# Peptides against a protein of PDB entry 6B9H: the designs that were tried, part 126

Target 1, 151 residues: chain A of PDB entry 6B9H
Amino acid sequence: AELCESLLTWIQTFNVDAPCQTVEDLTNGVVMAQVLQKIDPAYFDENWLNRIKTEVGDNWRLKISNLKKILKGILDYNHEILGQQINDFTLPDVNLIGEHSDAAELGRMLQLILGCAVNCEQKQEYIQAIMMMEESVQHVVMTAIQELMSK

## One batch from the design tools (peptide; made by RFdiffusion4, then SolubleMPNN)

Design b2_p28_2_s2 (from b2_p28_2, 11 letters changed)
Fold by OpenDDE base, seed 3:
Structure b2_p28_2_s2 (fold): chain B 151 residues (1-151), chain A 28 residues (1-28)
Amino acid sequence: as target 1 above (151 residues)
Amino acid sequence: EEEERRRREEEERRRRTREFFEQLLAEA
């Protein structure tokens, strides 16, 4: 999916420790958790990050468990910190991500993380970073943000 | 002329994208 591909490119700009080159690399949730910690380390602190299992291999059940924790973290962050600025009526299916590496659903998950970045305390810096990306990627990211902010 | 039309459409897309993020940044 175009959304997933563009947001994967965006995720790679965070330079996290975990491998983040392919869709498969993101399915265990470790990259997502590390990105969220960079977005707001006070909220997604070390104690929160330690709840994410890092050595999951190809175990799709452990992947799904991680993804559920991450999704909950995003939703709680939106409610507690961002003030419900992200439209979350359509949630990603973490089962399809964990078991089948579904790119469309992964794109929706990354879209929620994008929502965190463009609404967090350092939103200005993340918006400016997006504006330095390839124009084609910026266009997809724009569409993704518009979907999140729509009523 | 199709090539000219495509060029104009691409320029408009780029303009709208740039203006979107400029506005988003202004509101941040």
Scores: peptide ipSAE 0.673, ipTM 0.924, DockQ to the pose 0.926
Fold by OpenDDE base, seed 4:
Structure b2_p28_2_s2 (fold): chain B 151 residues (1-151), chain A 28 residues (1-28)
Amino acid sequence: as target 1 above (151 residues)
Amino acid sequence: EEEERRRREEEERRRRTREFFEQLLAEA
């Protein structure tokens, strides 16, 4: 999906430790968890990160378990820290991500992470980083942000 | 001309994208 591809490119700018070159690389949630910690290390602290299993292989049950924790973390962050600045009406189906590597649903998950980045305390830095990306990627990211901010 | 039309549409898309993030950054 176009959204997933563009947001994967965006995720790669975080330079996390875990492999993040393909859709499959993101399905276990490890990259997403590391990205969230970079966005707000005070909230997504080491104690939170330690709840995400790093060696899950192709075990879709473990992937889904990680993804559920990550989704909960994102939603809690939105409610407790961001004050509902992003729209969580359409939630990603983490079962489809973990079991089938569904790119569309993964895109929705990454979109929520994008919402965290552009609304967090360091949102200025993340917006500036997006503005340095390829224009075609910026266009997709713009659309994703507009969708998040719509009431 | 179709080619010229496409060019104008692409330029407008780029303009809108740039202006969006400039405004978003200004509000940050």
Scores: peptide ipSAE 0.674, ipTM 0.924, DockQ to the pose 0.986
Fold by OpenDDE base, seed 5:
Structure b2_p28_2_s2 (fold): chain B 151 residues (1-151), chain A 28 residues (1-28)
Amino acid sequence: as target 1 above (151 residues)
Amino acid sequence: EEEERRRREEEERRRRTREFFEQLLAEA
């Protein structure tokens, strides 16, 4: 999906330790967890990150477990820190991500992380970083942000 | 005519995208 492809490119700008070159690389949640820690290390601290299993392999059950924890973290962050500025009515299906590497659902998961970045304390820096990306990627990111913040 | 129309549409898309993030940054 175009959303997933563009947001994967965006995720790669974080230069996390975990491999993040393919959709499959993101399905275990490790990259996403590391990105969230970069976005807000005070909230997504070491104790939070340690709850995410890093050596998952192809175990889709462990992937889903990680993804559920990450989704919960994002939702809690929205409520406790961001003041519920993001529309989280439509949630990604983490089962489809973990078991089938569903790009569309992964895209929605990454979209929620995008929402965290453009609403966090360092939102200006993340917005400026997006503006340095290819225009086609920026356009997709724009539509994703608009969808998140629409009433 | 068709080529010119496509060019204008692409330019408008680029403009809208740039203006969106400029506005978003201004409000941040």
Scores: peptide ipSAE 0.674, ipTM 0.924, DockQ to the pose 0.956
Fold by OpenDDE base, seed 1:
Structure b2_p28_2_s2 (fold): chain B 151 residues (1-151), chain A 28 residues (1-28)
Amino acid sequence: as target 1 above (151 residues)
Amino acid sequence: EEEERRRREEEERRRRTREFFEQLLAEA
């Protein structure tokens, strides 16, 4: 999916410790959790991050468990910190991500993380970073942001 | 001319994208 591909490229700009080169690399949620901690380390603190299992392997049940925690964290962050600025009516299916590495659903998950980045305290820095990406990627990201903020 | 039309559309897309993020940044 184009959304997932572009947002994967965006995720890679965070330079997290976990491998983040493929869709499969993101399905265990570890990269996403590390990215969220970078976005707001006060909210997504070490206690929160420690709830995400890092040694998951190919266990889709553990992947789904991690992804559910991450999704909850994103939604709570949106409500408690961001003031419900993003549209979370259409939630990603974490079961499809964990069990089948569904790129479309993963794209929707990454889109929610994008919403966190462009609305957080350091939103200016993240917006500027996006503006340094390839134009074709920026266009997809723009569309994703517009969709999020259209409540 | 089809190729010229396509070029114009791509330029407009790029312009809209740039302006979107410039505006978003201004409001940040």
Scores: peptide ipSAE 0.674, ipTM 0.924, DockQ to the pose 0.953

Design b2_p28_2_s3 (from b2_p28_2, 9 letters changed)
Fold by OpenDDE base, seed 4:
Structure b2_p28_2_s3 (fold): chain B 151 residues (1-151), chain A 28 residues (1-28)
Amino acid sequence: as target 1 above (151 residues)
Amino acid sequence: DEEERRRKEEEEKRKETKEFFKKLLEEA
């Protein structure tokens, strides 16, 4: 999906330790967790990150477990820190991500992470980083942000 | 023609995107 592809490119700009070259690389949630820690290390601290299992392999049940924790973290962060500025009525289906590597649902998950980045304490830095990306990617990201911020 | 129209639309999209993020930064 276009959204997933663009946001995957965006995720790659974080230069996390975990592999993040393909959709499949993101399905276990490890990259997402590391990105969230970069976005707000005080909230997504080492204790939080340690709850995300890194040795997942192809076990989709473990993937889903990780993804559920990550989604909860995002939603809690939105409520507790961001003041519920992100519209979450269209939540990603983490089961489809974990079990089937569904790119569309993964895109929705990454979109929520995007919402965290553009609303966090260092929002200006992340927005500026997006503005340095390829124009086509920026356009997709813009659309994604608009969707998140719409009531 | 259609090609010119397409190029104009692409330019408008680029401008829209640039303006969006500029505004987003200002509101941040």
Scores: peptide ipSAE 0.624, ipTM 0.901, DockQ to the pose 0.918
Fold by OpenDDE base, seed 2:
Structure b2_p28_2_s3 (fold): chain B 151 residues (1-151), chain A 28 residues (1-28)
Amino acid sequence: as target 1 above (151 residues)
Amino acid sequence: DEEERRRKEEEEKRKETKEFFKKLLEEA
């Protein structure tokens, strides 16, 4: 849960429109989609974002649908834009996130988004922002990046 | 003692983290 907690704190620095105070707030994928749009608005454009349903509520099926789209977007972004720099040997189980709010699996999803941020066009800005966070959070983020970059 | 050990470990973690992001930023 340490990974998820630290990355939730990181996600909150994006100041997206959707609520993002708790683990459950992230399970519908809306926050994650808005974060990805901020990371690369040319790739995760309005057309892409509009595929993510915002009125989800507690419908775990809709959550999973959104999460699958987001995961696909991340993987496609890694392949098409980042040049396969993110290690995806352990992908998050979006079913556990959507149906059970599994913090460990959510952490893995947020870790993939972290990979997008530290490899995107504005990677310098995101890295600098991380360096201004709490030291304990920075350490967790470091280990998460190291895991993504390992082959 | 145990307190000194913990202090040293935390310091090493801070140093490692700082150097990691410095290097990552340089490579960006």
Scores: peptide ipSAE 0.624, ipTM 0.900, DockQ to the pose 0.890
Fold by OpenDDE base, seed 5:
Order: C-alpha cells, then structure tokens, then sequence
Structure b2_p28_2_s3 (fold): chain B 151 residues (1-151), chain A 28 residues (1-28)
C-alpha cells in the first residue's frame, strides 16, 4: 500500500488531464496512458493513446482491457527503446487492478512506469523531479528503483 | 535514548536516499 500511495503522489506531478487523486482514478488506465505519453510522446503517440478507451466508468472489463494494452506498451517500450534495462520479473495482475482496485498490484504497474521514466531519454529531468518530492516519498521511490535494477 | 536513536536513524535514511539519487543522476 505504501508503494502505491507514494507512486500515486509521483504520478500526480505529471499534471495530466485525467483525474488522478485516488487509487480508483488510476484503475481505468487513462492516467497511466497519459503519463506514458508525457514520458515518450514519440513512442506513445496519439495513435497509441487513442487505443485506450477514456469513457470506461465502472466497467471493470474495459478497465482490464486498457490495462493489458498499457502493460504491453510498457514491455514493448522496454525491449525496443530502453534495451531491456527493466526485467519483467514480476508482472502486475491487471485483473485485480481492474476488478478490485488492488493497490498492491497497481503499485507494481506504477513501478514499471517509474522504470520507464528513470531510463528514458529525459531520465535526468525525471530523477531531478523526484528529488524535489517529500523525503518519505523519495525513499519509497528509491526502493522501487532498486528493486527494478537489481533483477 | 530512544528519541536520539530514532533521530539518527531518520537522518541516515535521508542521507542514504539523497546519495542514491545523486549517484543515479551521475550515471544517467
């Protein structure tokens, strides 16, 4: 839960168009997709973003569909652009995120997005932004990065 | 005492975190 809470705070620094104040706000994948577009708009372009349905409501099946596309995008980005710097040792269960708003699994998804940010072309800018956050959040983010890079 | 121990642990935690990101930034 601490991982998810800290990474939610981190996600909020991107100032995306979609609401991103609660865990529930992230379960449809729209915020995550918009964040990925900010990280690398050349790869996660408008055509990619348009494949994510924005008017999902409480339809957990549509949420899961979006989340699967996002997870695939992250994995493809890692292999094609980042050179497999992030090993997919433990993939988040998108079913638990979409159907039950599982904070632990959502945290793992956000951790993968964190991996994209700290390894992308603008990695220095994202690292510097993290260093401006609350110290408690920085510590959790550090632990999350260490876990990604150790495997 | 317990309070002093806690303060030292928190300071070490802050130091570790700061050094981690500085090193990460240098390697970026």
Amino acid sequence: as target 1 above (151 residues)
Amino acid sequence: DEEERRRKEEEEKRKETKEFFKKLLEEA
Scores: peptide ipSAE 0.623, ipTM 0.900, DockQ to the pose 0.927
Fold by OpenDDE base, seed 3:
Order: sequence, then structure tokens, then C-alpha cells
Structure b2_p28_2_s3 (fold): chain B 151 residues (1-151), chain A 28 residues (1-28)
Amino acid sequence: as target 1 above (151 residues)
Amino acid sequence: DEEERRRKEEEEKRKETKEFFKKLLEEA
């Protein structure tokens, strides 16, 4: 999916420790957890990160478990820190991500993380970083933000 | 022609995107 492809490129700008070159690399949730920690290390601290299992392999059940924790973290962050600024009416299906590496649903998950970045304390820096990306990617990111912020 | 139309469409997308993020920064 176009959304997933563009947001994968965006995720790669965080330079996390875990491999993040393909859609499959993101399905275990480890990259997403590390990105969230960079966005807000006070909220997504080491204690939170340690709840995400790193030795998952291709076990889709463990992937889904991690993804559920991450989704909960995002939703809690939106409520507790961001003041519910993100539209969470349409949530990603983490089962399809973990079991089938569904790019469309993964795109929705990454879109929620994008919402965290452009609304967090360091939102200015993340917005400026997006503005330095390829123009075609910026356009897709814009549409993703517009969808998130629509009420 | 088609090439000219495509070029204009891409230019409009670029302008829209630039204006969007500029406004987003102003509100940040």
C-alpha cells in the first residue's frame, strides 16, 4: 500500500537499532516500540519497552501480542498525554499484521505513530524533519495527518 | 498535452503540501 510504503520511509528516519528495511521487519512491533520511545522517552520508558518481546522470530502469535501492547500504548498516550487529538475511530487490525503482514493495516498502525510524533512535545522538530523528505512522500504523509486530525 | 497536464498536477500537489506543513508549523 502507498501509505505503508511512505510511512516505512518515514520510520527509517528514526535510525532505530532494530532492522526496519521491509514491511516484514515491522510486523513484530520491535521497531515501532523503539520509535515510540524516541518520540517520548518519558512515557515510553525502558520499563514499557521491556514489555515488548524481542525474540519473536516468525511466531505470529507473539507478533500479535506485541502489536496489541503497542496499540494500547498509543491509545493511552493519546488520552493521557496528547488530550485525544488523534482520531482513533478506525483502528488497525493487529491480527492481520501479525499473521499475514498486511501492508494496509500496518499502514494504519504507522499512521497512529505519525499522529504521536506530530502532536508530541517535540512536534516542531518532527514536522520539520518531514518537510525535508522527498516531496512525493510528504504528500502521502500530509494526507495521513489530515485523516488523523479530522473530527 | 498529457505531459503538460501531469506536470501541472504535480506542481499543484507540491504547493498544497508546502502550504499544509507551513500552516501546521504555525499552529505548533
Scores: peptide ipSAE 0.624, ipTM 0.901, DockQ to the pose 0.892

Design b2_p28_2_s4 (from b2_p28_2, 10 letters changed)
Fold by OpenDDE base, seed 3:
Structure b2_p28_2_s4 (fold): chain B 151 residues (1-151), chain A 28 residues (1-28)
Amino acid sequence: as target 1 above (151 residues)
Amino acid sequence: EEEERLREEEERRRKETREFFEELLKKA
C-alpha cells in the first residue's frame, strides 16, 4: 500500500536499533516501540519498552500480543498527553498485521505513530524533518495527517 | 498538451503540500 510504503520510509529516518527495511520487519512491533520511545522517552520509558518481546521470530501470536500493547500505548498517550488530538475511530487490525503482514493495516498503525510525532512536545522538529523528505512522500504523509486531524 | 497539463498538476501538488506543512508549523 502507498501509505505503508511512505510511512515505512518515514520510520526509517528514526534510525532505531531494530531492523526496519521491510514491511515484515515492522510486524513484530519492536521498531514501532523503539520509535515511540524516541518520540517521548518520558512516557514510553524503559519499563514500557521492556513489556515488548524482542525475540518473537515468526510467531504471529507473539507479534499480535506486542502490537496490542503498542496500540494501547498509543491510545493512552493520545488521551493522557496529547488530549485526544488523533482520530482513533478507525483503528488498525493488529491481527491482520501479525498473522498476514497486511500492509494496509500496518499503514494505519504507522499513521497513529505519525499522529504522536506531529503532536508531541518535539512536534516542530518532526514536522521540519518531514519537510526534508521527498515531495512524493510528503504528499502521502500530508494526507495521512489530514485524516488523523479530521474528527 | 498533455505533458504541459501534467507539469502544471505536479506543480500544484507540490505547492499544496508545502503550504500544508508551513501552516502546520505556524500552528505548532
Scores: peptide ipSAE 0.649, ipTM 0.908, DockQ to the pose 0.956; fails the geometry check
Fold by OpenDDE base, seed 4:
Structure b2_p28_2_s4 (fold): chain B 151 residues (1-151), chain A 28 residues (1-28)
Amino acid sequence: as target 1 above (151 residues)
Amino acid sequence: EEEERLREEEERRRKETREFFEELLKKA
């Protein structure tokens, strides 16, 4: 999916410790958790990150467990910190991500993380970083942000 | 001319994207 491809490129700019080159690399949630910690380390602190299991391998049940925790974290962050500034009417199906590596659903998950970045305290820095990316990627990111901000 | 149409479309897309993020920064 185009959304997933562009947002994967965006995720790679965070330079997290976990491998993040393919869709499959993101299905265990470890990369996403590390990205969220970079976005807001006060909220997604070490105690929160330690709830995400590492070294999951191909265990799709453990992947889904991690993804559920991450999705909850994103939704709680949106409610408690961002004040419901992003629209979550189309929540990702974490079962499809964990069990089938569904790129479309992964794209939706990454879109929610994008919402966190462009609405957090350091939103200006993340927006400026996006503006330094390839124009084709910026265009997809723009569309994703517009969808999030729509009522 | 199809080539010219495509170039114009790309230019419009680039302009739209640039203006969107510039405006987003102003509001940030």
Scores: peptide ipSAE 0.649, ipTM 0.908, DockQ to the pose 0.960
Fold by OpenDDE base, seed 5:
Structure b2_p28_2_s4 (fold): chain B 151 residues (1-151), chain A 28 residues (1-28)
Amino acid sequence: as target 1 above (151 residues)
Amino acid sequence: EEEERLREEEERRRKETREFFEELLKKA
C-alpha cells in the first residue's frame, strides 16, 4: 500500500532503537511505541512504554495486545492533549495488523501517529522534517494529513 | 504533447504539496 510504504519511510526518520526497515518490523508495535515516546516523552513516558512487550517474536496474540495499547494511547493523547484535532472515527483493525501484517490497516495506524506528530507541541519541527523528504512521500503524507483534519 | 502534459501535472503536484506544508507551518 502506498500509504503504508510512505509512512514507513517517515517512521524511519525517527531513528528509533528497534528495527524498522519492513512492514513486518512494525507489526509488534515496538517501533510505533518508541516513535510516540519521541513525539511526546512526557505523555508517553517510561511507564507507558514498559507496558509494550519487546520480545514478541511472531506471536500475533502479543502483537495485537501491544497494538491495542498503542491505539488506546493515541486516542487518549488526542482527547487529553491534542483536543481532538484529528478524525479518529475510522480506526485501524489491529487484529489484521498483528495476525496478517495487513499493510492497509498498518498504514491507518501510522496515519494516526502522523496526526500526533503534526499536532503536538513540536509540530513545527515534524512538519519541517517532512518537507525534507522525497516529494512523492510528501504528497502521500499531505493526503493523509488532509484526511485526518477534514471535518 | 503527452510528455508535456505529464511534466505539467508533475509540476502542479509538487507545487500543491509544497504550498500545503507551507500553509500548515503558518498555522502551527
Scores: peptide ipSAE 0.648, ipTM 0.907, DockQ to the pose 0.929
Fold by OpenDDE base, seed 1:
Structure b2_p28_2_s4 (fold): chain B 151 residues (1-151), chain A 28 residues (1-28)
Amino acid sequence: as target 1 above (151 residues)
Amino acid sequence: EEEERLREEEERRRKETREFFEELLKKA
């Protein structure tokens, strides 16, 4: 999935502590949670992050549990902080992500995180960082943002 | 020429993408 691949590249720019080289690396939600904390540490604070289990292994049930928490956090952030500026009508299927490492659904999840970044307090910094990426990646990110903002 | 057409398309895409993010920054 082109969306997932491009957004994975984008996620890697955050330089989080957790491994983030492959789609599989993201399926437990740990990377995504760490990225969200970087985006808005006041909202996605340490207490929030501590609810995400870090030692998940191949347990898809635990992966799904983490992913559900992350998705809830994103949706709450969108409502409480961003004022529902992003399109959250088509939600990712976290079951497919956790159990099957579904790249398409993971892409949708990362797209929601992208929405958080380009609408947060430090949106200018994240937008500028995107503009420094490969043009092909920027184009995919652009289309992803356009889809989110077409609410 | 197909190669020229492709280059023009890539240039168009690049311009479109750049302008999008520039506008996004302006609104930020």
Scores: peptide ipSAE 0.649, ipTM 0.908, DockQ to the pose 0.952

Design b2_p28_3_s1 (from b2_p28_3, 16 letters changed)
Fold by OpenDDE base, seed 3:
Structure b2_p28_3_s1 (fold): chain B 151 residues (1-151), chain A 28 residues (1-28)
Amino acid sequence: as target 1 above (151 residues)
Amino acid sequence: MAELERQRKETQELIAEFEAFVEKRRLE
């Protein structure tokens, strides 16, 4: 999906340790967890990160388990730290991500992480970084932000 | 609270600047 493709490009700018070149690379949640730790290391600390299993392989059950923990972390972060700035209009189906590598649902998951970045303490730096990206990516990311912030 | 309102306003201002920048590029 267009959303997933653009947000994958955005995720790659974080330069995390885990491989993040394909949609499949994101389905185990490890990249997403490392990105969240960069966004707010005080909240998504080492204790939180250690709950995400890294040796998952092709085990879709373990992928789903990781993704559920990450989704919960994002929602809790939105409520406890961001003051409910992100609109929970449509939550991603983590089962489809883990079992089928569903790009549309993965895009929705990455959109929530985008919401964390543009509302965190370093929001200005993340927004400015997006402004330096390719125009087609900027369009999709901007639309995604507008959708999240709309009330 | 006042701090949350300030943060929300700051985010909206940054988004507005981003939108203006992207729209300018689209028209070029």
Scores: peptide ipSAE 0.046, ipTM 0.597, DockQ to the pose 0.926
Fold by OpenDDE base, seed 1:
Structure b2_p28_3_s1 (fold): chain B 151 residues (1-151), chain A 28 residues (1-28)
Amino acid sequence: as target 1 above (151 residues)
Amino acid sequence: MAELERQRKETQELIAEFEAFVEKRRLE
């Protein structure tokens, strides 16, 4: 999916420790969790990150467990910190991500993380970084932001 | 609530600037 492809490129700019070269690399949630910690380390602190299992392998049940925790974290962050700035979004199906590496659903998950970035304390820095990305990626990211911030 | 409102306005302004920038590039 175009959304997932562009947001994967965006995720790679965070330079997290976990491998993040392919869609499959993101399906265990470890990269996403590390990205969220970079976005807001006060909220997604070390205690929160430690709840995400890093040694998952191909165990789709463990992947889904991680993804559910991450999704809950994002939703709680939106409610508690962002003041529900992200509106009327379709929840990603984490089962399809964990079991089948579904790119479309993964794209929806990454879009929620994008929503966190453009509404966090360092929102200006993240937006400026996006403005420096490749044009086609910028367009997809812009559209994704518009979808999150408008009903 | 006042701080949250300020943050909301700031976000909207930044997004508007971003959208204008991206759209300009698409038209070039």
Scores: peptide ipSAE 0.133, ipTM 0.694, DockQ to the pose 0.920
Fold by OpenDDE base, seed 2:
Structure b2_p28_3_s1 (fold): chain B 151 residues (1-151), chain A 28 residues (1-28)
Amino acid sequence: as target 1 above (151 residues)
Amino acid sequence: MAELERQRKETQELIAEFEAFVEKRRLE
């Protein structure tokens, strides 16, 4: 999906330690967890990050376990820190991500992370960074933001 | 509550600025 590919490009700008070149690289949740820690290290601290298993290989059950923890973290962050500024959204199906590497559902997950970035303390910096991206990617990312912020 | 409202307004303004920027580039 175009959303997933564009958001993958966006995720790559975080320069996390975990490999993040392909959709498959994101399915174990490790990259997403590291990105969230960069977004808000006080909330997504080392204790939180340590709950995400890093050596999952192709074990889709472990992937799903990680993804569930990450999704919960995002939802809690939206409620506790962001003041629920991310409006009604369809929850990503983490089972499809973990078991089938579903790009559409992964896109939904990454979109939620995008929502965290554009509403966090460093929101201005993240928005400015997006403004420096390639125009076609900007369009997709902007549309994704609009969808999250629309009432 | 005041801080939350300020935060929301700031986010909205930044997003609006971003949208205007992207639209401007699209038209060029």
Scores: peptide ipSAE 0.047, ipTM 0.606, DockQ to the pose 0.955
Fold by OpenDDE base, seed 5:
Structure b2_p28_3_s1 (fold): chain B 151 residues (1-151), chain A 28 residues (1-28)
Amino acid sequence: as target 1 above (151 residues)
Amino acid sequence: MAELERQRKETQELIAEFEAFVEKRRLE
């Protein structure tokens, strides 16, 4: 899945503490939660981050639980802070991500995080960072942004 | 609401800049 692969590369630019080298590394939501905290630490603060269980292992039920919390956080952030500027009519299936490591659904999840980055207070810096990435990755990321902002 | 509209406009401008940059690289 081109979307997931490109957005994984994008996620890696955040240099979070949790391992983020593979698709499987993202399925427990810990990396995503840490990325969101970097995007807006005032909203995704320590209290919010502490709701995400870090010792998940291969427990897909715990993965799904984390992913549901993260998805809710993203949607609430979009409504409360971003003013619903991104298109969220198509939500990722977190069950498929947690249980089967579904790359397509994970890509959609990461796309929502991308939406947060390009609409947050530091949006200019994040967009400029994307502009410095490999061309093939830029194309996929740009297309993903266009889809989010289209209405 | 006025602030949200300003933010939306700013985002769209940044996206347009990004798209132009990517297109430029594609043509090189």
Scores: peptide ipSAE 0.050, ipTM 0.612, DockQ to the pose 0.909

